# Peptides against a protein of PDB entry 3C66: the designs that were tried, part 127

Target 1, 189 residues: chain A of PDB entry 3C66
Amino acid sequence: KSWANLFEKNDFFFRYKFYLEITAYTRGSDEQHLKWSGLVESKVRLLVMKLEVLAGIKIAHPFTKPFESSYCCPTEDDYEMIQDKYGSHKTETALNALKLVTDENKEEESIKDAPKAYLSTMYIGLDFNIENKKEKVDIHIPCTEFVNLCRSFNEDYGDHKVFNLALRFVKGYDLPDEVFDENEKRPSK

## One batch from the design tools (peptide; made by RFdiffusion4, then SolubleMPNN)

Design b2_p24_3_s2 (from b2_p24_3, 14 letters changed)
Fold by OpenDDE base, seed 3:
Structure b2_p24_3_s2 (fold): chain B 189 residues (1-189), chain A 24 residues (1-24)
Amino acid sequence: as target 1 above (189 residues)
Amino acid sequence: SSADLKGRIENVKKFAKFPFIVEE
C-alpha cells in the first residue's frame, strides 16, 4: 500500500460535518457478536444506496472498516447505559465507569469470565444539499428498513437482551474519541 | 452551515427515535 493511500484514509473524520453511526451491540459471546456484527456490516452498503437516492442527501460515504470495542457488562442496566452513552464525545466519558476490555487485560481473572458487551461501529459521512434553507431531510424510512432487514434475518436477533442495533446522527465535532489518532485534534464547531 | 442535523434511531422496534436533518 502506498503512503498516499494512508493519507487519503486519514481525513475521513474531518471531511464531513455530519456522520451516521451504525453500532451493533451484543451482550453475550464473541461468537454471537461476530455473526451479528458481520450481518449488520454486510448490509451497510444497502443503507448507503437508500440514503443516496434521497433528494436532500448529496453524499453518503461509508468508512471502510468497523471500530470494535468491548466492556465488562455485569448487568442489564450497564448494557442500557452503554447503548445510551456510546457514540457521542459529550456522553462517552460515562463509559469510564465500566471496564474496557483490552488485549492487555483480557486474560485477567476478573475480566476473562465476566459478562461482556461487544460493540462494532460503522460510520457514514454525510453531505447535504443546503441550497434550500428550509428543506427537511427525513432519513427515517431507509434507517427503519435497514434495522428491520438486520433484525429479521434470524429470529434470535429479535432478543433485545442480547442483540441491539443503533443508528446515531452525530456532528463531526462530537464524534467519539476512537475515530481520532492520539496526535489528531478533534474538529471544531 | 444552514443544516441542523438531529436524531437517533435505536432498535426501531423498541425506540421510536429517528434522525432527521433540518436545513436552516
Scores: peptide ipSAE 0.034, ipTM 0.667, DockQ to the pose 0.122; fails the geometry check
Fold by OpenDDE base, seed 1:
Structure b2_p24_3_s2 (fold): chain B 189 residues (1-189), chain A 24 residues (1-24)
Amino acid sequence: as target 1 above (189 residues)
Amino acid sequence: SSADLKGRIENVKKFAKFPFIVEE
């Protein structure tokens, strides 16, 4: 089975039991988000390399394409809510309280000039080689280094009111709905 | 696999969250 098949959506989100979600958030302009998310995405391979060398990690495989979304985000509380609720099937329904920006509605007067939160999410599939029930895998160091690398690239990225970065460990059955097609069933527990 | 993760990494500089994968 070729490595190429691992980059197809239809197989990737069913292949692993565990995923690391990397989400870049921007409450600002689309230009600001493009720069921020582009930077984060460019560094994901470095994180993968650091994860692969950890004891207990057998495979760390990145999905090649980011998932993009944007919401009308009139308040800082809304922005905090997005960051809290996004990235888990259990909590993502809370985002329905916000207006999702789509190609169909982006030109509406109420949306066009509204403050927006932009999201770009990258996924890493993880396979662990845990032989002993007492074995612990700590990914804190490589993940912290990754966040520091991204945040330190430009002084502007230190503004948490505008730019945020979150890493979430998620089981396959709790992946957001965005990763599955309409005809696909979510993995069972 | 009985592996589970404790923790979410957000704003690591401020909150020092620790993601651990533990086999239960």
Scores: peptide ipSAE 0.035, ipTM 0.681, DockQ to the pose 0.126
Fold by OpenDDE base, seed 5:
Structure b2_p24_3_s2 (fold): chain B 189 residues (1-189), chain A 24 residues (1-24)
Amino acid sequence: as target 1 above (189 residues)
Amino acid sequence: SSADLKGRIENVKKFAKFPFIVEE
């Protein structure tokens, strides 16, 4: 099965049992987020390359486009909650307590000038070599190197009150609702 | 054979959760 076939069928979120989510968070301006998320996105291919050379990983396939969302985020506690709850179907319902910014509501006075948290999420589909071998694969090293690379690029990105970066491993059945179309059913366990 | 992976890396300076994949 070629990468071309994956993109043509748009079955990326059904093809793999496991996914790595890379989310860039920004509590600040849209301009700040654009720079931060753009940097993170530009480095994803380096992470893929580092994952592919691990013996236990058969395939690391990046999805080409980020998922973008933003929430009204009046407090630092709200920002921490977003980072804790986002990226899993099991926990994402907690985000319903926050106001999602949409194209329909972004011009409302109560939303336009409100503090916001911006999210940009990239996905990597993972396939593992599990046949006839009990192997423990540790992806901590390449993931940590990736985070350090992004954070060290500019001193401003060291401010955790504004800029954050998280990597989450999820199973296909626990992917966030945002990756599926309205007519698609999420994968079963 | 089953594969499982658990863990999350959040702000490497603040969080100590590491992703591990166990292949069975």
Scores: peptide ipSAE 0.036, ipTM 0.676, DockQ to the pose 0.122; fails the geometry check
Fold by OpenDDE base, seed 4:
Structure b2_p24_3_s2 (fold): chain B 189 residues (1-189), chain A 24 residues (1-24)
Amino acid sequence: as target 1 above (189 residues)
Amino acid sequence: SSADLKGRIENVKKFAKFPFIVEE
């Protein structure tokens, strides 16, 4: 089976028990987000390479395309809430309190000029090689290095009021709804 | 056996939450 087959959407989000979500957040302009998310996305392969060499990781495969969303985000508290709740099926319903920007509503007066939070999310499927119960695989170092790499690329990206980057470990059954088609059933626990 | 990752990395400079995976 070729590597290309592993990156097909319909198979990818059912193939692994564990996923690492990489989300670039921007509370600002679409132009700011395009630059920030583009940078983060360009560095994901470097993180994959660092994960692959860890003894406890058997496989680290990135999904090739980002998932994009944006919300009306009038306050900093809303921005923090988005960062806290996004990326898990268990918590994503809290985002219903915010207005999702869509192609259908983006031209509405209440949305067009509203402050927005933009999200771009990349996924890495993970397979672990754990021999003993309670064995630990520590991925904080490569993940921290990745975040630091992205944020240090430009001084502007150090502004946490505008630019944020989060990595979340998620089980397959807790993946956000966005990764599945309408007719797909999410993985079971 | 099952593995679980504890923790999350977000805004590394502000939040010292680092993930690690434990088999459970």
Scores: peptide ipSAE 0.031, ipTM 0.677, DockQ to the pose 0.132; fails the geometry check

Design b2_p24_3_s3 (from b2_p24_3, 14 letters changed)
Fold by OpenDDE base, seed 4:
Structure b2_p24_3_s3 (fold): chain B 189 residues (1-189), chain A 24 residues (1-24)
Amino acid sequence: as target 1 above (189 residues)
Amino acid sequence: SSADVEHRIKQVEKFAKFPFIVEE
């Protein structure tokens, strides 16, 4: 079966027990985020390739479309909070303390020129070889290499006050609400 | 979930640690 069949949104986020979330964060301009997120997204395929060759990983399939959001982010502490809380259903409710930028509110005076944090998130569905109960899968190395690759592309991306990159390993039942339609039931544990 | 019983998962930490799965 071709990877193309895996790109239907509704099936993808129910198909795997585990997901790797790759989120590019930018506290700056939309232009800065476009460049940063575009770079990260362009390198996800390389990460997938490195994951696929691990003996304990049966399947690593990327979801091809990024999920994008932005928040009013007045302080560095808010930016750290976003990075800490985003990407998990368990913790994402903390983001309600911040103003989500939407098409309906983006032109409001209090939002239009406010400092913002931009988020672009890519997802990789993971299936593991579980035949051997003693098998240990460590994805630290390929993930670290991926982060280093993205950060080293341009020295500007080394500024953690502006550009951040987080990888989060999550279970299907703990995926953020953004990946599900309103009428879809979240996967159970 | 069945996955929780089959595997112990180390969570990804920001710029510090990335996950690994240990089967029980």
Scores: peptide ipSAE 0.027, ipTM 0.638, DockQ to the pose 0.119; fails the geometry check
Fold by OpenDDE base, seed 3:
Structure b2_p24_3_s3 (fold): chain B 189 residues (1-189), chain A 24 residues (1-24)
Amino acid sequence: as target 1 above (189 residues)
Amino acid sequence: SSADVEHRIKQVEKFAKFPFIVEE
């Protein structure tokens, strides 16, 4: 990794107090996930545009690259657990109960042919207008429209047993470990 | 953070609730 790339990444995840995480989940084949996550990623810019026009949002800045991970996922309960626990430092330790697929272990017999859950996560840094006279900023509508847009693209994406899409609002100090380098200290409150 | 003092943040629930910020 170039020094410049590391610097830009580190700056992004320390720059904002709030982040919106967009995670595409697939319990199926790598090909299915590639299509699903690619679609979701292609629509993130549209969500950003809708967020930017809200009076309470000063900045909605997408991170340019997705974060990728995959787990051995033998049951539907495991798949639900992944979706519930992923995306927060507070809860992500629960994922240690599952086998993370890596380049080092992907060819092992117990992993190669096992059912897998694939994850692709996009991040949007958010800066709010704290001086806004409006007591409430609600991003539910643009987020719902985004989910509907992605789900309606293909009938297959309506199968929640295979394809899922979650949006999580997190504070900088609660970002998953994946966004930080091993030598980096996560932001404080 | 200053934002935590000035705003109450409601977190996203899985496929049900999306976040909003309420000024305190």
Scores: peptide ipSAE 0.029, ipTM 0.620, DockQ to the pose 0.118
Fold by OpenDDE base, seed 5:
Structure b2_p24_3_s3 (fold): chain B 189 residues (1-189), chain A 24 residues (1-24)
Amino acid sequence: as target 1 above (189 residues)
Amino acid sequence: SSADVEHRIKQVEKFAKFPFIVEE
């Protein structure tokens, strides 16, 4: 397969055993989210570069397209729940308790004026150079640097009631449903 | 500030569920 095919959806989410998810959260306006998520997305390449130089990482390939979703989010507890449960097939069913905003329902009065949480998620496929399962790869440092870089860009992004950023390490079989088409079979364990 | 950095680090620890990667 050509390197270019790694950025196609149908190949990307079946190619790697491990993925890093980067999700920008915004509980506020769509304009606020556009600025925040745009900033985060613009810095993902820097994170990839930092991951690639780690001895235990063979490959770090970003998926170029962000995944977008939004929920009615009436309370702070709901916002915390979204951040806790999103990004894993094992836990994402908890999000069914919230109203997903869609193009079909966004103009409904109960949804249009409701507080919302916006999500933009980027994915990085990972392949490792681990000999005999004895080596551990610590991605904490580059991930922390990435979060600090994004948060330090503007002091307004320090408001965790509005803006949040999460990094989740997941296996291919535990990827969220959003990355697969209806006719695609989820990778096996 | 130091407090901001510490808070950010804690956030990373909260959401970076697996800081250490072990290949199966």
Scores: peptide ipSAE 0.030, ipTM 0.583, DockQ to the pose 0.454
Fold by OpenDDE base, seed 1:
Parts: sequence; C-alpha cells; structure tokens
Structure b2_p24_3_s3 (fold): chain B 189 residues (1-189), chain A 24 residues (1-24)
Amino acid sequence: as target 1 above (189 residues)
Amino acid sequence: SSADVEHRIKQVEKFAKFPFIVEE
C-alpha cells in the first residue's frame, strides 16, 4: 500500500496492533482549546521523530486528523472523570453519564452557557521490532519530553484545572468507538 | 490477539500511560 493509504481511516485503525493516543483537554472556552490543541497537534511530528529513532520501534505513523469532542462539564470531578475514562473502549461508556455537545444540541439554553470540556485526540500507530526477540521498549523519555514541550510553551498551560494532556498506550481492540465507522467491526484480540 | 499475549505493558506515569513493552 502507498503512503497515501495510511491516511485513510479504514486502514489506519486496523493496520497496527498498538496505538499511542495523545489527548488535549480543555475545561474552558473554545478559544482556549483551539490554542491548546493546536499547539499539541503542532508538536506531534516531533514526538514521531523521537519515537522512530528508538531501536524497538519499526514504525511510528501519525493519523493526520484529530478527533474532536466536547462535553458539558459542570464540575471538576466531571473533568477528572473524563480524563480517567476517555481513550479506552473498556471505560468510555462511563462518558454516557455526561451530555455530549453536538451540532444539534449546542444551541439549547442548558448547553450553550454550560461549562464545557473540549477534547482533541491524535493517534500514532506503532509497529515494534520485538516480535521475535526478548526486548524491552521504553517510550517514556520521548513521551515525557513531548509533554514538557507542550506544557512549557505558555505559562497558562501549567493550570491543570483548565489544560491537560494525556498520552495513552492502547491496543487496537481497545481503541475508542470514535475511530471506527458504524459499520466497521473493531479489531479482535 | 494471540501475538499480543506475549507482550506485557507496564504503565509508569500518572498523567500519561507510558509503557514499558516487554516480551514474556
């Protein structure tokens, strides 16, 4: 398959056994989120470069499109819950307790002026060279550097009540439902 | 998958799930 095919949604989320999820969270205004998520997204390529040089990583390929969602988030506890439950098929059903903001409901009075948590998620597909060898791969260093790079860009991003950044290592069968079309079956274990 | 059973993932960070990937 050509490089162009790797950008197709249908192939990307079935292509790899492992994925790194990068989620930028903002409990604040849409404008705040646009700035924060835009910054995070702009640095993903740097993370990819750092991952690619690790001996145990054969391929690190970013999906080009972020996944966007927002929830009514009236409390800090709700915001913590979102960060805890989002990003895994095993836990994402807990998010059903919150009101998802949609184009259809965003103008409702109860939603329009409500505090919101915004989410932007980038995905990196990972292929490892450890299948035939007893090897250890540690992605801690490049991931930590990435987080530090994003957080240090602006002093405002140090406020964890507003801005958060999470990296989650996920197997293909545990990817969130958002990455699949309604007619697609998630990968098996 | 059966191939994934051979790999153990250790999470090491509170704010990010940074793994050590180890083949058993």
Scores: peptide ipSAE 0.029, ipTM 0.598, DockQ to the pose 0.111; fails the geometry check

Design b2_p24_3_s4 (from b2_p24_3, 12 letters changed)
Fold by OpenDDE base, seed 1:
Structure b2_p24_3_s4 (fold): chain B 189 residues (1-189), chain A 24 residues (1-24)
Amino acid sequence: as target 1 above (189 residues)
Amino acid sequence: SSADLEHWIEQVKKFAKFPFIVEE
């Protein structure tokens, strides 16, 4: 299959055993988030390049489109909870305690003026070179470099009360529900 | 920065058991 075909949603989230989730969080304005998430997204290609050169990684393929969501986030504790629970099927149900902002409800007075947390998530599918069943790959270096690159771009992005960036390694069966269509079966273990 | 690294380490602890990826 061509590279282009790997960017189709229906195939991408079933193709790999492992995924790296890159989530940009913003507790602030949508304008702040657009700037922050846009920066993060613009740097994903650099992370991919750094992952590809690791001996244990056969392929690192980014999904082309971000997944975006926002929640009413009245407290710092709520913001921490979002960052803790988001990105895994096992834990994402905890987010139901917060009000998800949708096109249908965004104009409601209680939502329109509420503090919000914005999320933009990029996915990288990973295929590993396994010569030995006991081989391990350390992605700490490229991931740390990526975080540092994004955070250092603007001094404002050092404010963890507003801007956050998380990289989560997940297995295909534990991907968030957002990546699957309603009629798609979640990958098995 | 050092602060970014520390934050990253904390995130890794939250989201991953180990800094290494092992194929099953």
Scores: peptide ipSAE 0.030, ipTM 0.646, DockQ to the pose 0.416
Fold by OpenDDE base, seed 2:
Structure b2_p24_3_s4 (fold): chain B 189 residues (1-189), chain A 24 residues (1-24)
Amino acid sequence: as target 1 above (189 residues)
Amino acid sequence: SSADLEHWIEQVKKFAKFPFIVEE
């Protein structure tokens, strides 16, 4: 399959054993999140480029579309919980304790004016070059550079009470349910 | 490989200044 075909929601979430999840979190306004997530998303391409040139990385392929979600987030503890639990099938059920904001419920008075956490998640499929056992895969370098780049872009993005950026390394079988269609079966271990 | 992942995890734990969650 051509690289172009991997940008579509076909077998992308089945193709790789490992995924890097990049989630931009915002506990604030939709406008704040739009700016923050937009920035993060714009920099993901740079991260991919840096990953691709690493000797231990055979393939670093981005999924082109972010996954968007938002939750009613009344407390800072809830915000921390979201950041801890989101992005893994093993833990995402904990998010059921929070009210997911949907198009159907967003106009409800209890939701409309409630504090919210916004999430935008980008995925990078990773294939490692196992044959080159001698080459250390220093993914931490490009990842650190990426986070620093995003966080330093605006002083406001240093406020961890509002803006957060998390990278999660996830196996394909532990991807969140959001990446699969209702008719798709989760990859096996 | 599991070895690659483990190595990655170890490196991130040492040097990451950002929330990095590794699911084993």
Scores: peptide ipSAE 0.028, ipTM 0.579, DockQ to the pose 0.063
Fold by OpenDDE base, seed 4:
Structure b2_p24_3_s4 (fold): chain B 189 residues (1-189), chain A 24 residues (1-24)
Amino acid sequence: as target 1 above (189 residues)
Amino acid sequence: SSADLEHWIEQVKKFAKFPFIVEE
């Protein structure tokens, strides 16, 4: 059974209690981001494999489609703010202070030539073996290995001023708004 | 690289994005 049959967008973000968000950040050109995000996306399957072998993880299912966004990002502080606030419904409203780049506004003079931060986010749904509510599952090791794998692929990806990679553990009710359609109600706590 | 790992660890600490699952 192909993974494709398991993941209808319609229920993926309601199916799991926990999600791992993998976000590739680029403060630079769209070409730089395409290469960086493409690399990260290509390695997600390896992370899934490493997660699946953990005793506390019953299922690790990747959502196949990346979520793409870009913001005007004039300063390094703005870039840090994006990385801090993105990926959680509780904090994502802080991003409203930045100009979201859209197809409608991308040609505006204030946006076209402005420094930008590009974001590509992949999601992994996690199902844990709850029978041992007492077992803490440490996903630090596989996540660290994944980051190392991505960052070490090219020397340029070591420049944290340009390229960043974040992994965030998020509960379903705290997923970003981008994963839900306008007519969908986010999961309750 | 080791440097990349250290930076990532620092970022995880800074943003409280630690990949740990706590008991429910």
Scores: peptide ipSAE 0.027, ipTM 0.600, DockQ to the pose 0.369
Fold by OpenDDE base, seed 5:
Structure b2_p24_3_s4 (fold): chain B 189 residues (1-189), chain A 24 residues (1-24)
Amino acid sequence: as target 1 above (189 residues)
Amino acid sequence: SSADLEHWIEQVKKFAKFPFIVEE
């Protein structure tokens, strides 16, 4: 299959056993989030390049479009909860305790002026060249460099109460529901 | 920055978002 075909949603999220999720979080304004997430997204290609040269990685394939969501986020504890629970099917049900902001409800009085957390998530599909199942591939270095690159771009992004960036490694069967259509069956373990 | 790295490491530990891959 050509690389071009793997940019299609349905092909991409069934193609790999492993995925790296890159999520930019903003607890602030929409404008703040657009700038922050845009920066992070612009640097993903650099991370891919660094991953591809690792001996244990056969393929690092980015999905080109971000997944966007936002929640009413009244407290810092809620913001921490979002960052803890988001990105895994095992834990994402905890997010049901928060109000999801949608185009249909964003103008409601209880939502319009409420504090919000914005999320933009990029995905990288990973295929590994590991001969021994006991071998570990450490992606800590390229991921750390990526985080530092994004955080160092602007002094404002040092405010962790507002801006956060997380990288999560997940198996295909544990991808969030957002990546699948309602009629699609989740990959098996 | 060192502060950013430290915070990121703390978050990774807290949320179990470890950049280690084990093929099973």
Scores: peptide ipSAE 0.031, ipTM 0.625, DockQ to the pose 0.412

Design b2_p24_4_s1 (from b2_p24_4, 7 letters changed)
Fold by OpenDDE base, seed 3:
Structure b2_p24_4_s1 (fold): chain B 189 residues (1-189), chain A 24 residues (1-24)
Amino acid sequence: as target 1 above (189 residues)
Amino acid sequence: ELEPIIVGEGELLDASELLKKLHE
């Protein structure tokens, strides 16, 4: 399958009714996150391959670029909150309680040395075969295998206080605001 | 065994439910 047309954002977030979000979280240094997220990103193609062979999945297309964000994260509870609330339009407003790190504020004294949570998110658009109403698609197996693959790469990645990996299955109308440009209207239900 | 955190509607998707959702 040619992914050449998916290298640009274009209409990727309007093409599918369903998306799988893969988010790598790091509460630590930028260097730690770069290594962790880079590993996760490098394995996404393997997940796609595992999804494509499931009988109920017609198409699994990855978006080629990650979405990056970071927040001041002073407590473990804040880190858990980020993991719970991120990745859904319904819940992402809770993140407004945290200080978003931006290019404009990253050098401020209160932000520069603050504990941070880093996020890198990859998206897979999904199309399903729905001809057989009795057909069930279980994506839990390939997703579990993917997480185990990433976590087992280095013993340090087993520390859930620092490194986390979450997969979220969402509908197109519930995608985070980050995937849309200012002039784009969110898909309706 | 580390189980992934899968959040949302679909660890297991039924084709009949998918059909309904695709028409929304």
Scores: peptide ipSAE 0.057, ipTM 0.573, DockQ to the pose 0.067
Fold by OpenDDE base, seed 4:
Structure b2_p24_4_s1 (fold): chain B 189 residues (1-189), chain A 24 residues (1-24)
Amino acid sequence: as target 1 above (189 residues)
Amino acid sequence: ELEPIIVGEGELLDASELLKKLHE
């Protein structure tokens, strides 16, 4: 499908009530993350294809741009916290306890050599068929297949201490702030 | 099989449940 060209950012995050967030996490080097996130991102199209054929899914449209962030992540607990809290507006404020790496601070001595968690997030907008009230949508199946595909690509990606892959199903009003411009109003419930 | 980490509104939805969510 030629859906890649269909969406401007402003339209995409307001168009759907539901989104699937695919986040690749790396607690390691930038190089490790580049490889891992690049792999995950390269496979998102396969996930979309699997979602599109699920009963109950009318539309699965990917936003083609990844969202990148990184945090100082000194402990494994911090890494778990990031994975738990990231990707939801309701919970993302917990990430304020960690130091966000920015272009302005990345060269600071306390940040430059600190352990980091890198995040790359892809978004899929979802529209569902509502005609059949008994139709089942099992997102677990394609998601599991996707995770297995990514994790099995290289044995190193099986190390959950370093590499993680999370899928978050969220409502549009609960999208993280990163997807909106400063001048944009968050979708309401 | 590796279990994915899926957080949020759930992994398996019935259309009836989905409809409720869509109307919220």
Scores: peptide ipSAE 0.060, ipTM 0.572, DockQ to the pose 0.069
Fold by OpenDDE base, seed 2:
Structure b2_p24_4_s1 (fold): chain B 189 residues (1-189), chain A 24 residues (1-24)
Amino acid sequence: as target 1 above (189 residues)
Amino acid sequence: ELEPIIVGEGELLDASELLKKLHE
């Protein structure tokens, strides 16, 4: 399928067995998150390019639309929990302990002025050159370079209390629910 | 099913952890 088809959801989250999730986290203002996530998103193509040239990676295709979410995040522990639990279907239910900010509730007095964690997540579908044996692939190099690139852009982004960036290697069956429509069935193992 | 072996620990790659692994 052409890259053009990857600009829409289509079957992107069913097409690959493996995905790399890139999540920019911000515990701060919407403005801070917009700048941070925007930077991260702007660099994803560079990560894709680095992944594509790795031995063992056959395909690295980005999904072009970020997934946006925000939670009421009153404590640092909550922020750590979000970073730990987000991005996996196995663990994402833990996020139900936090209040998801929605267009419907964002103006509520209890939410409007509450500390928030903002999340922007990009996805890269991965296909590997695996024949008859497991291929050993080291994605740490390009991922680390990517993180360094993003973090080094502004000194403020070094504050892990506010800005975080995580990359998660996820199997298709363990993708977060956010990537599927209500009528879509999660890929099987 | 044949799967890749991702070098490193775990599926979650935090920036701080990634940096530590590069220096090892």
Scores: peptide ipSAE 0.108, ipTM 0.666, DockQ to the pose 0.415; fails the geometry check
Fold by OpenDDE base, seed 5:
Structure b2_p24_4_s1 (fold): chain B 189 residues (1-189), chain A 24 residues (1-24)
Amino acid sequence: as target 1 above (189 residues)
Amino acid sequence: ELEPIIVGEGELLDASELLKKLHE
């Protein structure tokens, strides 16, 4: 099967048992988020390259399209909650306590001028080589390097009150609902 | 908590752990 087929959604979120989620968070302006998320997105290929050369990783394939969402985020506690709960089907229901910004509601006065948290999420499908039972896979190293690379690009990105970056390792059955179409069934365990 | 913010399963996995996860 050609890798070219995975540049589109197709069966990307059904193909792998494991995924790495990379989420850029911004509590600020849309302009701030555009710059931050754009930077993070531009560096994902470097992370993929680092993952591919790790012993124990057979395949690291990025999904090329980011997933975008935003919430009304009136408090810092709400922002922390978003970062804690987002990216897992098990926990994402907690986000229902917040107002999701949509194309339908974004022009409402109560939403338009409200403080917002913006999210951009990239996905990497992972296949592991488990032939050697003694082999260890440490994704912390390349992930740390990636975060440091993004955070060090501009001094403003060191402000955790505004800009955050999280990496979540998840199983396919625990992917957020956003990656599936309405007619698609979530992968089973 | 130290950077990076890694949420979810462990950052370090061995082949035996991965094998168990593949069968879940």
Scores: peptide ipSAE 0.050, ipTM 0.583, DockQ to the pose 0.069

